# Ledger of designs, part 50: peptides against a protein of PDB entry 4U39

Target 1, 302 residues: chain A of PDB entry 4U39
Amino acid sequence: SIKVIGVGGGGNNAVNRMIENEVQGVEYIAVNTDAQALNLSKAEVKMQIGAKLTRGLGAGANPEVGKKAAEESKEQIEEALKGADMVFVTAGMGGGTGTGAAPVIAQIAKDLGALTVGVVTRPFTFEGRKRQLQAAGGISAMKEAVDTLIVIPNDRILEIVDKNTPMLEAFREADNVLRQGVQGISDLIATPGLINLDFADVKTIMSNKGSALMGIGIATGENRAAEAAKKAISSPLLEAAIDGAQGVLMNITGGTNLSLYEVQEAADIVASASDQDVNMIFGSVINENLKDEIVVTVIATG

## One batch from the design tools (peptide; aimed at target 1 L197 V278 F282 S284)

Design b2_p22_7_s1 (made by RFdiffusion4, then SolubleMPNN; from b2_p22_7, 13 letters changed)
Fold by OpenDDE base, seed 2:
Structure b2_p22_7_s1 (fold): chain B 302 residues (1-302), chain A 22 residues (1-22)
Amino acid sequence: as target 1 above (302 residues)
Amino acid sequence: MKLLYYQVVRDGKVVKEELFEK
């Protein structure tokens, strides 16, 4: 089974966005120290952590409170994650709960033998230096606790949105990028009946790989597959080129008119931009809502 | 040698799967 655990405010917003977009084949768990915020989660499983420590009042933007809250609730987290083959841990880094609890939850998932993938954001520069320093500590702790860690630099989201985009919409786009990172992988695995074969290959690519980079490309028109692939491998979300990547996961999502040729063309572009000995898994998904759009998501590991 | 795995998902079902080496 695949479980997605949203940790703190940002992680829970991302999980809500995943549920709203009907991401299939995954179980959603919302974790928070704030009981009022947790009540707004759309997840079926809602877990308040650190109830004794915080009394449901949240972590006060302190990562040490988030950490201790997860440690207090270790047994409940273990029970909620039990039997998962794969666990996505999603959080906005720089806060109290997400920054402190996400590494503890990730370690619990890994200790249970799940393939553990972190999908986390760095705070925007405008959120201030304190959040960035807290996020750096949380990201460091996540790297030790996961098999693969996807870090989304929120400042790079500002390069893919309109310059006039309100601050609140920039946060919504960060939640959407977190969704795309989880969905881009889960759609490759969560198909009924093939979980065992596809999961072994994904596990080979993602196990103990450390940091991963994510790129997204969207295009329309006659060369849409090639353009979307080129945009994905040159995405502002990539902090580095994918040429040194030991593993690549690629999702190609299109409308009902998505051709096998377009999928192959996009895959060839990404493979050609990757190492000569790269292990690449690529999947195609039909989404009737995309009409003439192709969305390419690339996750590079190594 | 590149190992490429290709999967097509439609309506939550895999409709095609191929493993090939480049």
Scores: peptide ipSAE 0.101, ipTM 0.680, DockQ to the pose 0.107
OpenDDE base, seeds 1, 3, 4, 5: peptide ipSAE 0.053, 0.025, 0.029, 0.029; ipTM 0.638, 0.459, 0.500, 0.588; seed 1 fails the geometry check

Design b2_p22_7_s2 (made by RFdiffusion4, then SolubleMPNN; from b2_p22_7, 12 letters changed)
Fold by OpenDDE base, seed 2:
Structure b2_p22_7_s2 (fold): chain B 302 residues (1-302), chain A 22 residues (1-22)
Amino acid sequence: as target 1 above (302 residues)
Amino acid sequence: MKLLYYRVVRNGKVVKEEYFEK
């Protein structure tokens, strides 16, 4: 089974966005120290951590409280994650609960033998130096606790949105990018009946790879597949080029008119921009809500 | 040698699967 665990406010907002976008074939778990915030989760499983420590009042933006809250609730987390083949741990780094608890939860998933993937955000620079420093510590702890860590630099989201985008919409876009990171992987494997073969290939690409880069490209028109692929490999979300990547996961999402030729063209562009000996898994997803649009998501590992 | 795996998912169902060795 595939489980997505949202940790703290940012992680739970991302999980809500995944549920709203009908990401299929995954079980959702919401984890928080704040009981009121947790009640707003759309996840089927809701877990309050650190009930004794925090009394449901949250972590007070302190990562050490988030860590201790997850440690207090270790047995409950183990029970909720038991039997998962894959666990996505999603969080907004820089806060108390997400920053402190996400590494503990990731380690629990890894110790249970699940393929453990972190999908996390760095805070915007405008959220202040304290959040950036807390996020750096949480990201460092996540790297040790996961098989693969996707880090979304929120400041790079400002390069892909309109300059007049309100701060609240920039946070919603961060939740959407977190969704795209999880969905880009889960759509490749979360289909009933073939999961075992596909999951072995995903494990080969994602097991013990450390940091991963994510790029997104969107295009329309006659050359939309090639344009979307080129945008994905040059995405502002990429902190580096993918030319050294030993593993690539690619999701090509389009409408009902998405052709095999378009998928192959996009895959060939990404494969040509990657290492000569790259292991590449690419999938195509039909989304009937997409008209002439193609969305390419690239996750580069190694 | 590049291992390429191609999968098509439609409405939560696999409709096509192909393996390519390049």
Scores: peptide ipSAE 0.282, ipTM 0.831, DockQ to the pose 0.106
OpenDDE base, seeds 1, 3, 4, 5: peptide ipSAE 0.057, 0.149, 0.188, 0.048; ipTM 0.627, 0.737, 0.758, 0.558

Design b2_p22_7_s3 (made by RFdiffusion4, then SolubleMPNN; from b2_p22_7, 12 letters changed)
Fold by OpenDDE base, seed 5:
Structure b2_p22_7_s3 (fold): chain B 302 residues (1-302), chain A 22 residues (1-22)
Amino acid sequence: as target 1 above (302 residues)
Amino acid sequence: MKLLYYQVRRNGKVVKEEIFEK
């Protein structure tokens, strides 16, 4: 089974966005120290952590409280994650609960033998230095606790949105990028009939790989597949080029008119931008809502 | 959403390819 666990406010917002976008084949778990915020989750499984420590009042933006809350609730987390083949841990880093609890939850998932993937955001610079420093510590702890960690630099989202984009929309876009990271992988695995054979291949690419890079490209028109692939490998969300990447996961999502030729063209572009000996898994997904758009999501590991 | 195509490349070579019908 595939489980997505949203940790704290940012992680729970991302999980809500995943549910709203009908990301299929995954079980959703919402974790928070704030009981009121947790009640707003759309997840089937809702877990309040650190009830004794916080009394449901949240972590007060303190990662140490988030950590201790997850440690207090370890047995409940273990029970919720038990039997998962893969666990996505999603959080907005820089807060109390997400920053502190996400590494603990990730370690629990890993200790249970699940392929553990972190998909987290780095806070915007405008959220202040305290959040950036807290996020750096949480990201470091996540790297030790996961098989693969995707870090989304929120400041790079400002490069792909309009300059006049309201702050609330920038946060919504961060939630959407988190969704795209989880969905880009889950769509490759959660498809009925693929799960048993292809999970081993995904595990080969993602197991003990450390930090991963994520790029997204969207295009329309006659050369849309090639353009989307080129945009993905040059995405502002990439903190580095993928030229040394030993592992690549690629999702090509298009409308009903998506051709096998377009999928292969996109794959060849991404492979050519990666290591010569790259281990690559890619899949094409049909989304009838995309019309003429192609979305290429690239996750590079190694 | 349906997966239509899946491919695995190892060392730049196709090792698995599956086409799924709509």
Scores: peptide ipSAE 0.471, ipTM 0.910, DockQ to the pose 0.819
OpenDDE base, seeds 1, 2, 3, 4: peptide ipSAE 0.462, 0.471, 0.419, 0.267; ipTM 0.907, 0.908, 0.889, 0.759

Design b2_p22_7_s4 (made by RFdiffusion4, then SolubleMPNN; from b2_p22_7, 11 letters changed)
Fold by OpenDDE base, seed 4:
Structure b2_p22_7_s4 (fold): chain B 302 residues (1-302), chain A 22 residues (1-22)
Amino acid sequence: as target 1 above (302 residues)
Amino acid sequence: MKLLYFQVVRDGKVVREEYFEK
C-alpha cells in the first residue's frame, strides 16, 4: 500500500490539495499538533500528535516541540504506517510541527521497512531568516530519515507565477507543487497508463538516494510532448541540471489521446539531457481530466 | 478532559475515535 502523510500546516494543505485533485490509489494521513487545523483536514486518517505536550494548541513555530510531539505519539504513528510498502512524508519546512515531526515520522516509516520519500518545501525568503534556519535543520534531519528527499525551493515558485500573485496564492502554488511531486510518483504505481511501472522499478531508483530535485513541464498543441519534456528539464524548480543525476524517474501524463509516440518523444528528450550512465525509468499515466495537456514530471536523484 | 488524538473518517462519517484522559 501507498500512504501519504501530511505533517503540520503546509503538509496538511498539500494533502487537502491531493484529495481535491482526486489522486487515486493512496491512503491519506493528516498529522498535526493543532487540533483546530487538523479538523479542517480532508484526510480519512487524522492524528493529533503531542496532545499531552501541546494540548492541541500547536507547536508555537518551535521545531523542538514538533519533534517531541512525534516522539510522544510514536506508537500511534507506527500503527498508522504498519503494512505500507511506500510512505510519502510531505511538509512545509520552517514551521514548528512540520519541521520537527516530519523527520521522526519518516524514520518510523523507514524502520518499518517502507520505501520512504520526503516531499518538502523550503520557505520563501520573505518568511524570514528564522524560518530558513529552522528549515535547514529540518531538511538535514529528513535527509538522514528517508530513502529519497525531494526539496522544493519555494523562491523558485516565484519564477513560474505572475509577479502580481498574492502571497496567499504563492502558498497555494507551493501546495500544488507538493501535490505534483507526490502524484508524479504515486500515479506510476497506482494508475494504469500506456507504460506501467511496478513498485520494484520505483524502489530501485529511489532507495537510499538521498537528495532529489524535481522538474515539471506542461504543454498543449502538436509538439506538446517535446515542449513539456523541455520545460521539465529546464524547470526553475531544478536547482541543478539533470546531467549530474545518478537516477532519473520520469512521468508522462496525458489525456485519453496520449500516444506512445508522444511518450517516446518525451522520454528521448529527457534521456538526451541526462548522463549516459544514468539509471532512468519512465512511465505513462492517463488522466481523463487532462484535455489536450501533457504533464511531464522529472525526479533527479543523486 | 478527553482529548482526541486519533480519528478515522470514511464516507464523511467518523468510524473510529481514540481519546486520552488528562
Scores: peptide ipSAE 0.271, ipTM 0.817, DockQ to the pose 0.013
OpenDDE base, seeds 1, 2, 3, 5: peptide ipSAE 0.239, 0.006, 0.248, 0.005; ipTM 0.795, 0.278, 0.804, 0.295; seeds 2, 5 fail the geometry check

Design b2_p22_8 (made by RFdiffusion4)
Pose (drawn by RFdiffusion4):
Structure b2_p22_8 (pose): chain A 294 residues (1-190, 197-206, 209-302), chain P 22 residues (1-22)
Amino acid sequence: SIKVIGVGGGGNNAVNRMIENEVQGVEYIAVNTDAQALNLSKAEVKMQIGAKLTRGLGAGANPEVGKKAAEESKEQIEEALKGADMVFVTAGMGGGTGTGAAPVIAQIAKDLGALTVGVVTRPFTFEGRKRQLQAAGGISAMKEAVDTLIVIPNDRILEIVDKNTPMLEAFREADNVLRQGVQGISDLIALDFADVKTIMKGSALMGIGIATGENRAAEAAKKAISSPLLEAAIDGAQGVLMNITGGTNLSLYEVQEAADIVASASDQDVNMIFGSVINENLKDEIVVTVIATG
Amino acid sequence: AGEKVTILQNADGSVTVTKEEL
């Protein structure tokens, strides 16, 4: 019983993208103060929060509103989250709802005893000072409210995509990366949560590599461990979760080769949760998701 | 000392979970 909660617009898209990618084994909850944006969520459960406060008009990039909105819907949320063994709280930080309500929601989930993993994007630098400041204040709050917070620095999306990809696609990729963050774990729980719990505090950074071809598992792993999303050296990690995903042509040669690359770059006595998952919708593509904690 | 939990999914869809102490 793992629930992925998209909070605000940032999470709304990630949840959509997860659903679009048919990520299995999770119950999705899209939570928003913005009734209009919420009605775009492909989530079966659409929770409008702050209905009294925001009247479906959203938080206006005011985290305080997203917070008061979440606090207002404190009871509605717990109801939705009860029974969750694990709650992914996925949101965009810098906003109002994502920045404000996610900590409220993730804290509720944490109090509910669920393994609360918050997976959020820090706003692109270009989103400006307000976005940066609010997320920073917000990311700070997400850390206090989750067991593990995987923070995806959107600015690093721009190093990854072609220098000329339009902004719309840059935001879109942030959504996918958020989805890639949650799927990178949720695919490994579809298993004692104390395992993953022991891997889940402090902040967490993740990396992703995608490759195709003859030497792809290594190409993917190398890209994953060196990825711009992954800002710090993995040898600094106390725990590492590794997810390898490929087509039905995923061989153990490829799997271990990528595992060896990720492992050698991690500390030798590192705790590790590793999985390889077959995605029939993949052909020659292989995706390594690496999440380091410490 | 460390611990590795390995989850392998085979092409037939079978899943094996193993653990190793490091």

Design b2_p22_8_s1 (made by RFdiffusion4, then SolubleMPNN; from b2_p22_8, 6 letters changed)
Fold by OpenDDE base, seed 2:
Structure b2_p22_8_s1 (fold): chain B 302 residues (1-302), chain A 22 residues (1-22)
Amino acid sequence: as target 1 above (302 residues)
Amino acid sequence: SGVRTTILQNADGSVTVTREDL
């Protein structure tokens, strides 16, 4: 089974966004130290952590409280994760609960033998230096606790959205990018397409790879496959070029009119931008909601 | 109807799982 755990406010917002977009084939778990915030989760499974420590009042933006809350609730976390083959741990780094608890939850998932993937955000620069420093510590702890850690640099989202985009919409876009990171992987396993991957293929690319980068490209029209692939490999979300990656996981998602030729064309573009010795796997997904759009998601590992 | 699952940890460290039909 595939489990997605949203940790703290940002992680739970991302999980809510995944549920709203009907991401299939995954079990959603909401984790928080704030009982009131947890009540707003759409997840089927809800877990309050650190009930003794915090009394449901949250972590007060302190990562050490988030860490201790997850440590207090180890047995709850183990029960929630039991029988998972794959675990996504999603969080907004820089806060109390997400920053502190996500690494502990990830380590528990890994110790249970699940393929453990972190999908986390760095805070925007405007959230202040304290959040950036807390996020750096949490990301470092996540890197040690996961098989693969996808880090979304929120400041790069400002390069994708209009410059006049309100702060609230920038946070919604961060939640959407977290969704795309999880869905781009989970759909390859759970959703049939023109080219299907199994869990073993994904595990080969993602096991013990450490840091990963994600690129996304969307296009329409006659050259949509090539354009989407080019946008994915040049995505502002990629803090580095994909040419240094040891592994590449690619998802080509389209509507019912997605052709095998378009899938191959997109794959060839990404392969040509990658190292010759890269272990690249790609799958395709059919999403009827995309109509004439193609979405290419690239995850570069190593 | 959705099912809501709540996982609670008791004072003794035991875990209680509750399921509610929504």
Scores: peptide ipSAE 0.198, ipTM 0.801, DockQ to the pose 0.014
OpenDDE base, seeds 1, 3, 4, 5: peptide ipSAE 0.171, 0.172, 0.168, 0.179; ipTM 0.782, 0.782, 0.776, 0.792

Design b2_p22_8_s2 (made by RFdiffusion4, then SolubleMPNN; from b2_p22_8, 8 letters changed)
Fold by OpenDDE base, seed 1:
Structure b2_p22_8_s2 (fold): chain B 302 residues (1-302), chain A 22 residues (1-22)
Amino acid sequence: as target 1 above (302 residues)
Amino acid sequence: SGTLTTIIQNADGSVTVTRQDL
């Protein structure tokens, strides 16, 4: 089974976005120290952590409170994650609960033998130096607790959105990028009848790889597949080129008019931009809501 | 040599898997 665990406010917003976009084949778990915020989750499983420590009032933007809250609730987290083959831990780093609890939850998942993938955001620079420093500590702790860590640099989202984009929309885009990171992987595994073959290959690509890079490309028109693939491998979300990546996960999502030719063209572009010895898994997904759009997600490991 | 595993969801909901050496 695949579980997605949203940790704290940012993680739970991402989980809500995943549910709203009908990300299939995954179980959603919302974790928070704030009981009121947790009630707003759309996840089927909702877990309040650190009830004794926080009394449901949240972590007060203190990662140490988030950490202790997860430690207090370890047995509950273990029970919720038990039997998962794969666990996505998603959080907005820089806050109290997400930053502190996400590494603890990730370690619990890893200790249970799940392939543990972190998909987290680095805060925007405008959120202030304190959040950046807290996020750096949380990211470091996540890296030790996961098999693969995807870090989304929120400041790079500002390069792909209009300069006039309201701050609230920039946060929504961060939640959407978190969704794309989880969905880009989960869609490759959650397809009925393929789970066993693909999950072994995904494990090979993602197990003990440390940090991964994620690129996203969106395009429309006659060359949309090639354009989307080129945008993905040159995405502002990539902190480096993928040319040295030993493992690549690629997802192409399109409407009902997505052709096999478009799929192959996109795969060839990404493969050609990767290491010659790359282990690549490529999946295509049909989403009727995209109509003429193609979305290419690339996750590079190694 | 690398490997390319391609998973294609067809319009009918069927899935095609191909594996090739790169």
Scores: peptide ipSAE 0.252, ipTM 0.818, DockQ to the pose 0.807
OpenDDE base, seeds 2, 3, 4, 5: peptide ipSAE 0.305, 0.037, 0.146, 0.160; ipTM 0.845, 0.464, 0.753, 0.738; seeds 2, 3 fail the geometry check

Design b2_p22_8_s3 (made by RFdiffusion4, then SolubleMPNN; from b2_p22_8, 8 letters changed)
Fold by OpenDDE base, seed 1:
Parts: sequence; C-alpha cells; structure tokens
Structure b2_p22_8_s3 (fold): chain B 302 residues (1-302), chain A 22 residues (1-22)
Amino acid sequence: as target 1 above (302 residues)
Amino acid sequence: SGTRITIIQHADGSVEITKEEL
C-alpha cells in the first residue's frame, strides 16, 4: 500500500490539494498538532499528535514542539503507517509541526520498512530568516530519516508565476508543486503491474538516494509533449541538471488524446538529458481533466 | 548498465509495462 502523510499546515494543504485532484491509489493521512486546522483536512485518516504537549493549540512555530508531539504520538503513527510499502511524507518546512514532526514520522515509516519519500518545501525568502533556518534544520533531519527527499525551493516558484502574483497564490502554487511531486511518483508506483513485478526496481532507484530534484513542464498544442519535457528538464525548480542523476523518474500526464508518440517523444527527451547508465522509470497517465494540456514531471535521484 | 521501465496507461485503463536493460 502507498500512504501519503501530510504533516502540519503546509503538508495538510498539499494533501487536501491531492484529494481535490483525485490522486489515486494512495491512502491519505493528515497529521497536525493544531486540532482546528486538522478538522479542515479532507483526509480519511486524521491524527492529532502531541495532544498532551500542545493541548491542540499547535506547535507555535517551534520545531522542537513538533518533534516532541510526534514522539508523544509514536505508537499512533506506527499504527497508521503499518503495512505501507511506500510512505510519502509531505510538509512545509519552516513551521513548527511540519519541520519538527515530519522527520520523526519519516523515521517511523523507514523503521517499519516502507520506502520513505519526503516531499517538502523550503519557505519563501520573504517568510524571514527564522523560517529559513528552521527549514534548513528540518531538511537536514529529513535527509537522515528518508530514502529520497524532494525539496521544492519555493523561491523558484516565483520564477514560473507572474511577478504580480499575490502571496496567497504563490503558497497555493507551492501546494500544487507538492501535489505534483507526490502524484508524479504515486501514479507510476500505484500501477498494479509495477507494484507486483517491479517494485524492487523502484526501491533500487529511490532507496538511500538522499536528495532528489524535481522539474515540471506544462504545455499545450501540437508539440506539447516535447515542449513539456523540455520545460521539465530545464525547470526553475531544478537546482541542478539531471545529467548527474543515478535515477530518473518521468511522469507524462495528459488527457484522453495523449498518444503513444507523445509519450515516446517526451521519454526520449528526458532520456537524452540523462546519463546513459541511469536507471529510469517512465510512465504515462491519463487524466481527463487536463484536456489539451500535457504535464511532464521529472524526478532525478542520486 | 541502466534499466528503463516504461509504464503506459491507455485511455481504456489498460496498462503496458516494458523493462529494458541498457
């Protein structure tokens, strides 16, 4: 089974966005120290952590409170994650609950033998130095606790949106990028054939790889597949080129008119930008909601 | 040598999986 666990406010917003976009083949778990915020989750499983420590009032932007809250609730987290083959831990780094609890939850998942993938954001620079420093500590702790960690640099989202984009919309885009990171992997892994036959290859690509990079490309029109693939491998979200990666995952998602030729064209572009000895998983997914759009997600590991 | 796994979901919901050793 695949579980997606949203940790704290940012993680739970991302999980809500995943549910709203009908990300299939996964179980959703919302974790928070704030009971009121947790009530707004769309996840089937809702877990309040650190109820004794926080009294449901949240972590007060203190990662140590988030950490202790997860430690207090360890047995509940273990029970919720039990039997998962793969666990996505998603959070906004820099906050109290997400920053502190996500590494603890990730470690619990890893200790249970799940392939543990972190998908987290760095705060925007405008959120201030304190959040950046807290995020850096949380990211460091996540790297130790996960098999693969995708870190989304929120400041790079500002390069792909209009310069006049309101701050609230930039946060929504960060939630959407978190969704794309989880969905880009989960849509590939949730396929019955891969789970049954080739999950070992997924483990080879993702186990103990440390930091991963993610690129996203979206395009429409006649050359949409090629354009989306080119945008993905040159995405501002990529902190480096994918040519040095030990593993590459590609998801191409399109409407019902997504052709095999478009999938092959996108795959060839991504493969040509990768090392020849790289382990690659390429997948195509049909999403009727995309109509004429193609979305290419590239994840480079190692 | 690398491996390439290709997963193709068709509009009918069918899935094709290929594995190539590179």
Scores: peptide ipSAE 0.461, ipTM 0.920, DockQ to the pose 0.865
OpenDDE base, seeds 2, 3, 4, 5: peptide ipSAE 0.007, 0.051, 0.117, 0.006; ipTM 0.287, 0.583, 0.717, 0.238; seed 2 fails the geometry check

Design b2_p22_8_s4 (made by RFdiffusion4, then SolubleMPNN; from b2_p22_8, 6 letters changed)
Fold by OpenDDE base, seed 2:
Structure b2_p22_8_s4 (fold): chain B 302 residues (1-302), chain A 22 residues (1-22)
Amino acid sequence: as target 1 above (302 residues)
Amino acid sequence: SGTRTTILQNADGSVTVTREDL
């Protein structure tokens, strides 16, 4: 089974966005120290952590409280994760609960033998230096606790959205990018397409790889496959070029009119931008909601 | 109707799982 755990406010917002977009084949778990915030989760499984420590009042933006809350609730977390083959741990780094608890939850998932993937955001620069420093500490702890850690640099989202985009919409876009990171992987396993991957293929690319980068490209029209692939490999979300990656996981998602030729064309573009010795796997997904759009998601590991 | 699962940790460290049909 595939489990997605949203940790703290940002992680739970991302999980809510995944549920709203009907991401299939995954079990959603909402984790928080704030009982009121947890009540707003759409997840089927809800877990309040650190009930003794915090009394449901949240972590007060302190990562050490988030860490201790997850440590207090170890047995709850183990029960929630039991039988998972793959665990996504999603969080907005820089806060109290997400920053502190996500690494502990990830380590528990890994210790249970699940393929453990972190999908986390760095805070926007405008959230202040304290959040950036807290996020850096949490990201460092996540790297040690996961098989693969996808880090979304929120400041790079500002390069994708209009300059006049309100702050609230920038946070919604961060939640959407977290969704795309999880869905881009989970759909390869759970959703049939023109080219299907199994869990073993994904595990080969993602096991013990450490840091990963994600690129996304969307296009329409006659050259949509090539354009989407080019946008993915040049995505502002990629803090580095994919040419240094040891592994590449690619998802080509399209509507019912997606052709094998378009899938191959997109794959060839990404392969040509990668090292010759890269272990690249790609799958395709059919999403009827995309109509004439193609979405290419690239995850570069190593 | 959705199912809601709540996982609670008791004072003794035991875990209680509750399922409610929504």
Scores: peptide ipSAE 0.192, ipTM 0.799, DockQ to the pose 0.014
OpenDDE base, seeds 1, 3, 4, 5: peptide ipSAE 0.167, 0.116, 0.160, 0.044; ipTM 0.780, 0.732, 0.775, 0.606

## One batch from the design tools (peptide; aimed at target 1 L188 L258 S259 I286)

Design b2_p23_1 (made by RFdiffusion4)
Pose (drawn by RFdiffusion4):
Structure b2_p23_1 (pose): chain A 294 residues (1-190, 197-206, 209-302), chain P 23 residues (1-23)
Amino acid sequence: SIKVIGVGGGGNNAVNRMIENEVQGVEYIAVNTDAQALNLSKAEVKMQIGAKLTRGLGAGANPEVGKKAAEESKEQIEEALKGADMVFVTAGMGGGTGTGAAPVIAQIAKDLGALTVGVVTRPFTFEGRKRQLQAAGGISAMKEAVDTLIVIPNDRILEIVDKNTPMLEAFREADNVLRQGVQGISDLIALDFADVKTIMKGSALMGIGIATGENRAAEAAKKAISSPLLEAAIDGAQGVLMNITGGTNLSLYEVQEAADIVASASDQDVNMIFGSVINENLKDEIVVTVIATG
Amino acid sequence: SGKHVTILQSKEIPEPVVSTEEV
């Protein structure tokens, strides 16, 4: 019983993307102060929060509103989260709802005893000072409210995409990366949570590599361990979760070769949760998701 | 000392196999 909660607009898209990618084994909850944006969620459960406070008009990039909105809906949320073994709280930081409500929601989930993993994007630098400041204040709050917070620096999306990809696509990729963050774990739980719990505190950074071709598992792993999303050296990690996903042509040669690349770059005595998952919708593509904690 | 929880699923191992190793 793992629940992925998209909070605010940032999470709304990630949840959409996850659903779009048919990520299995999770119950999705889209939570928003913005009734209009929420009605775009492909989530079966759409929780409008702060209905009294925001009247479906959203938080206006005011984290305080997203927070008060979440606090207002404190009871509605627990109801939705009860029975969750694990709650992914996915949101965009810098906003109002994502920045404000996610900590409230993730904290509720944490109090509910669920393994609370918050997976958020830090706003692009270009989103400006307000976005940066609010997320920083927000990411700070997400850390206090989750077991593990995987923070995806959107600015690093721009290093990854072609220099000329339009902004719309840059935001879109942030959504996918958020989805890639949650799927990278949720695919490994579809298993004693104390395992993953022992891997889940402090902040976490993740990396992704995608490759195709003859030498792809290594190309993907190398790209994953060196990825711009992954800002710090993995040898600094106390725990590492690795996810290898490929087509039905995923060989153990490829799997271990990528595992060897990720492993050699991690500490020798590192705790590791490693999985490889077959995605029939993949052909020659292979995706390594690496999440380091420490 | 470390602990590895390994989940393998490939063409050779179609279904997920979970194993644990001590380091």

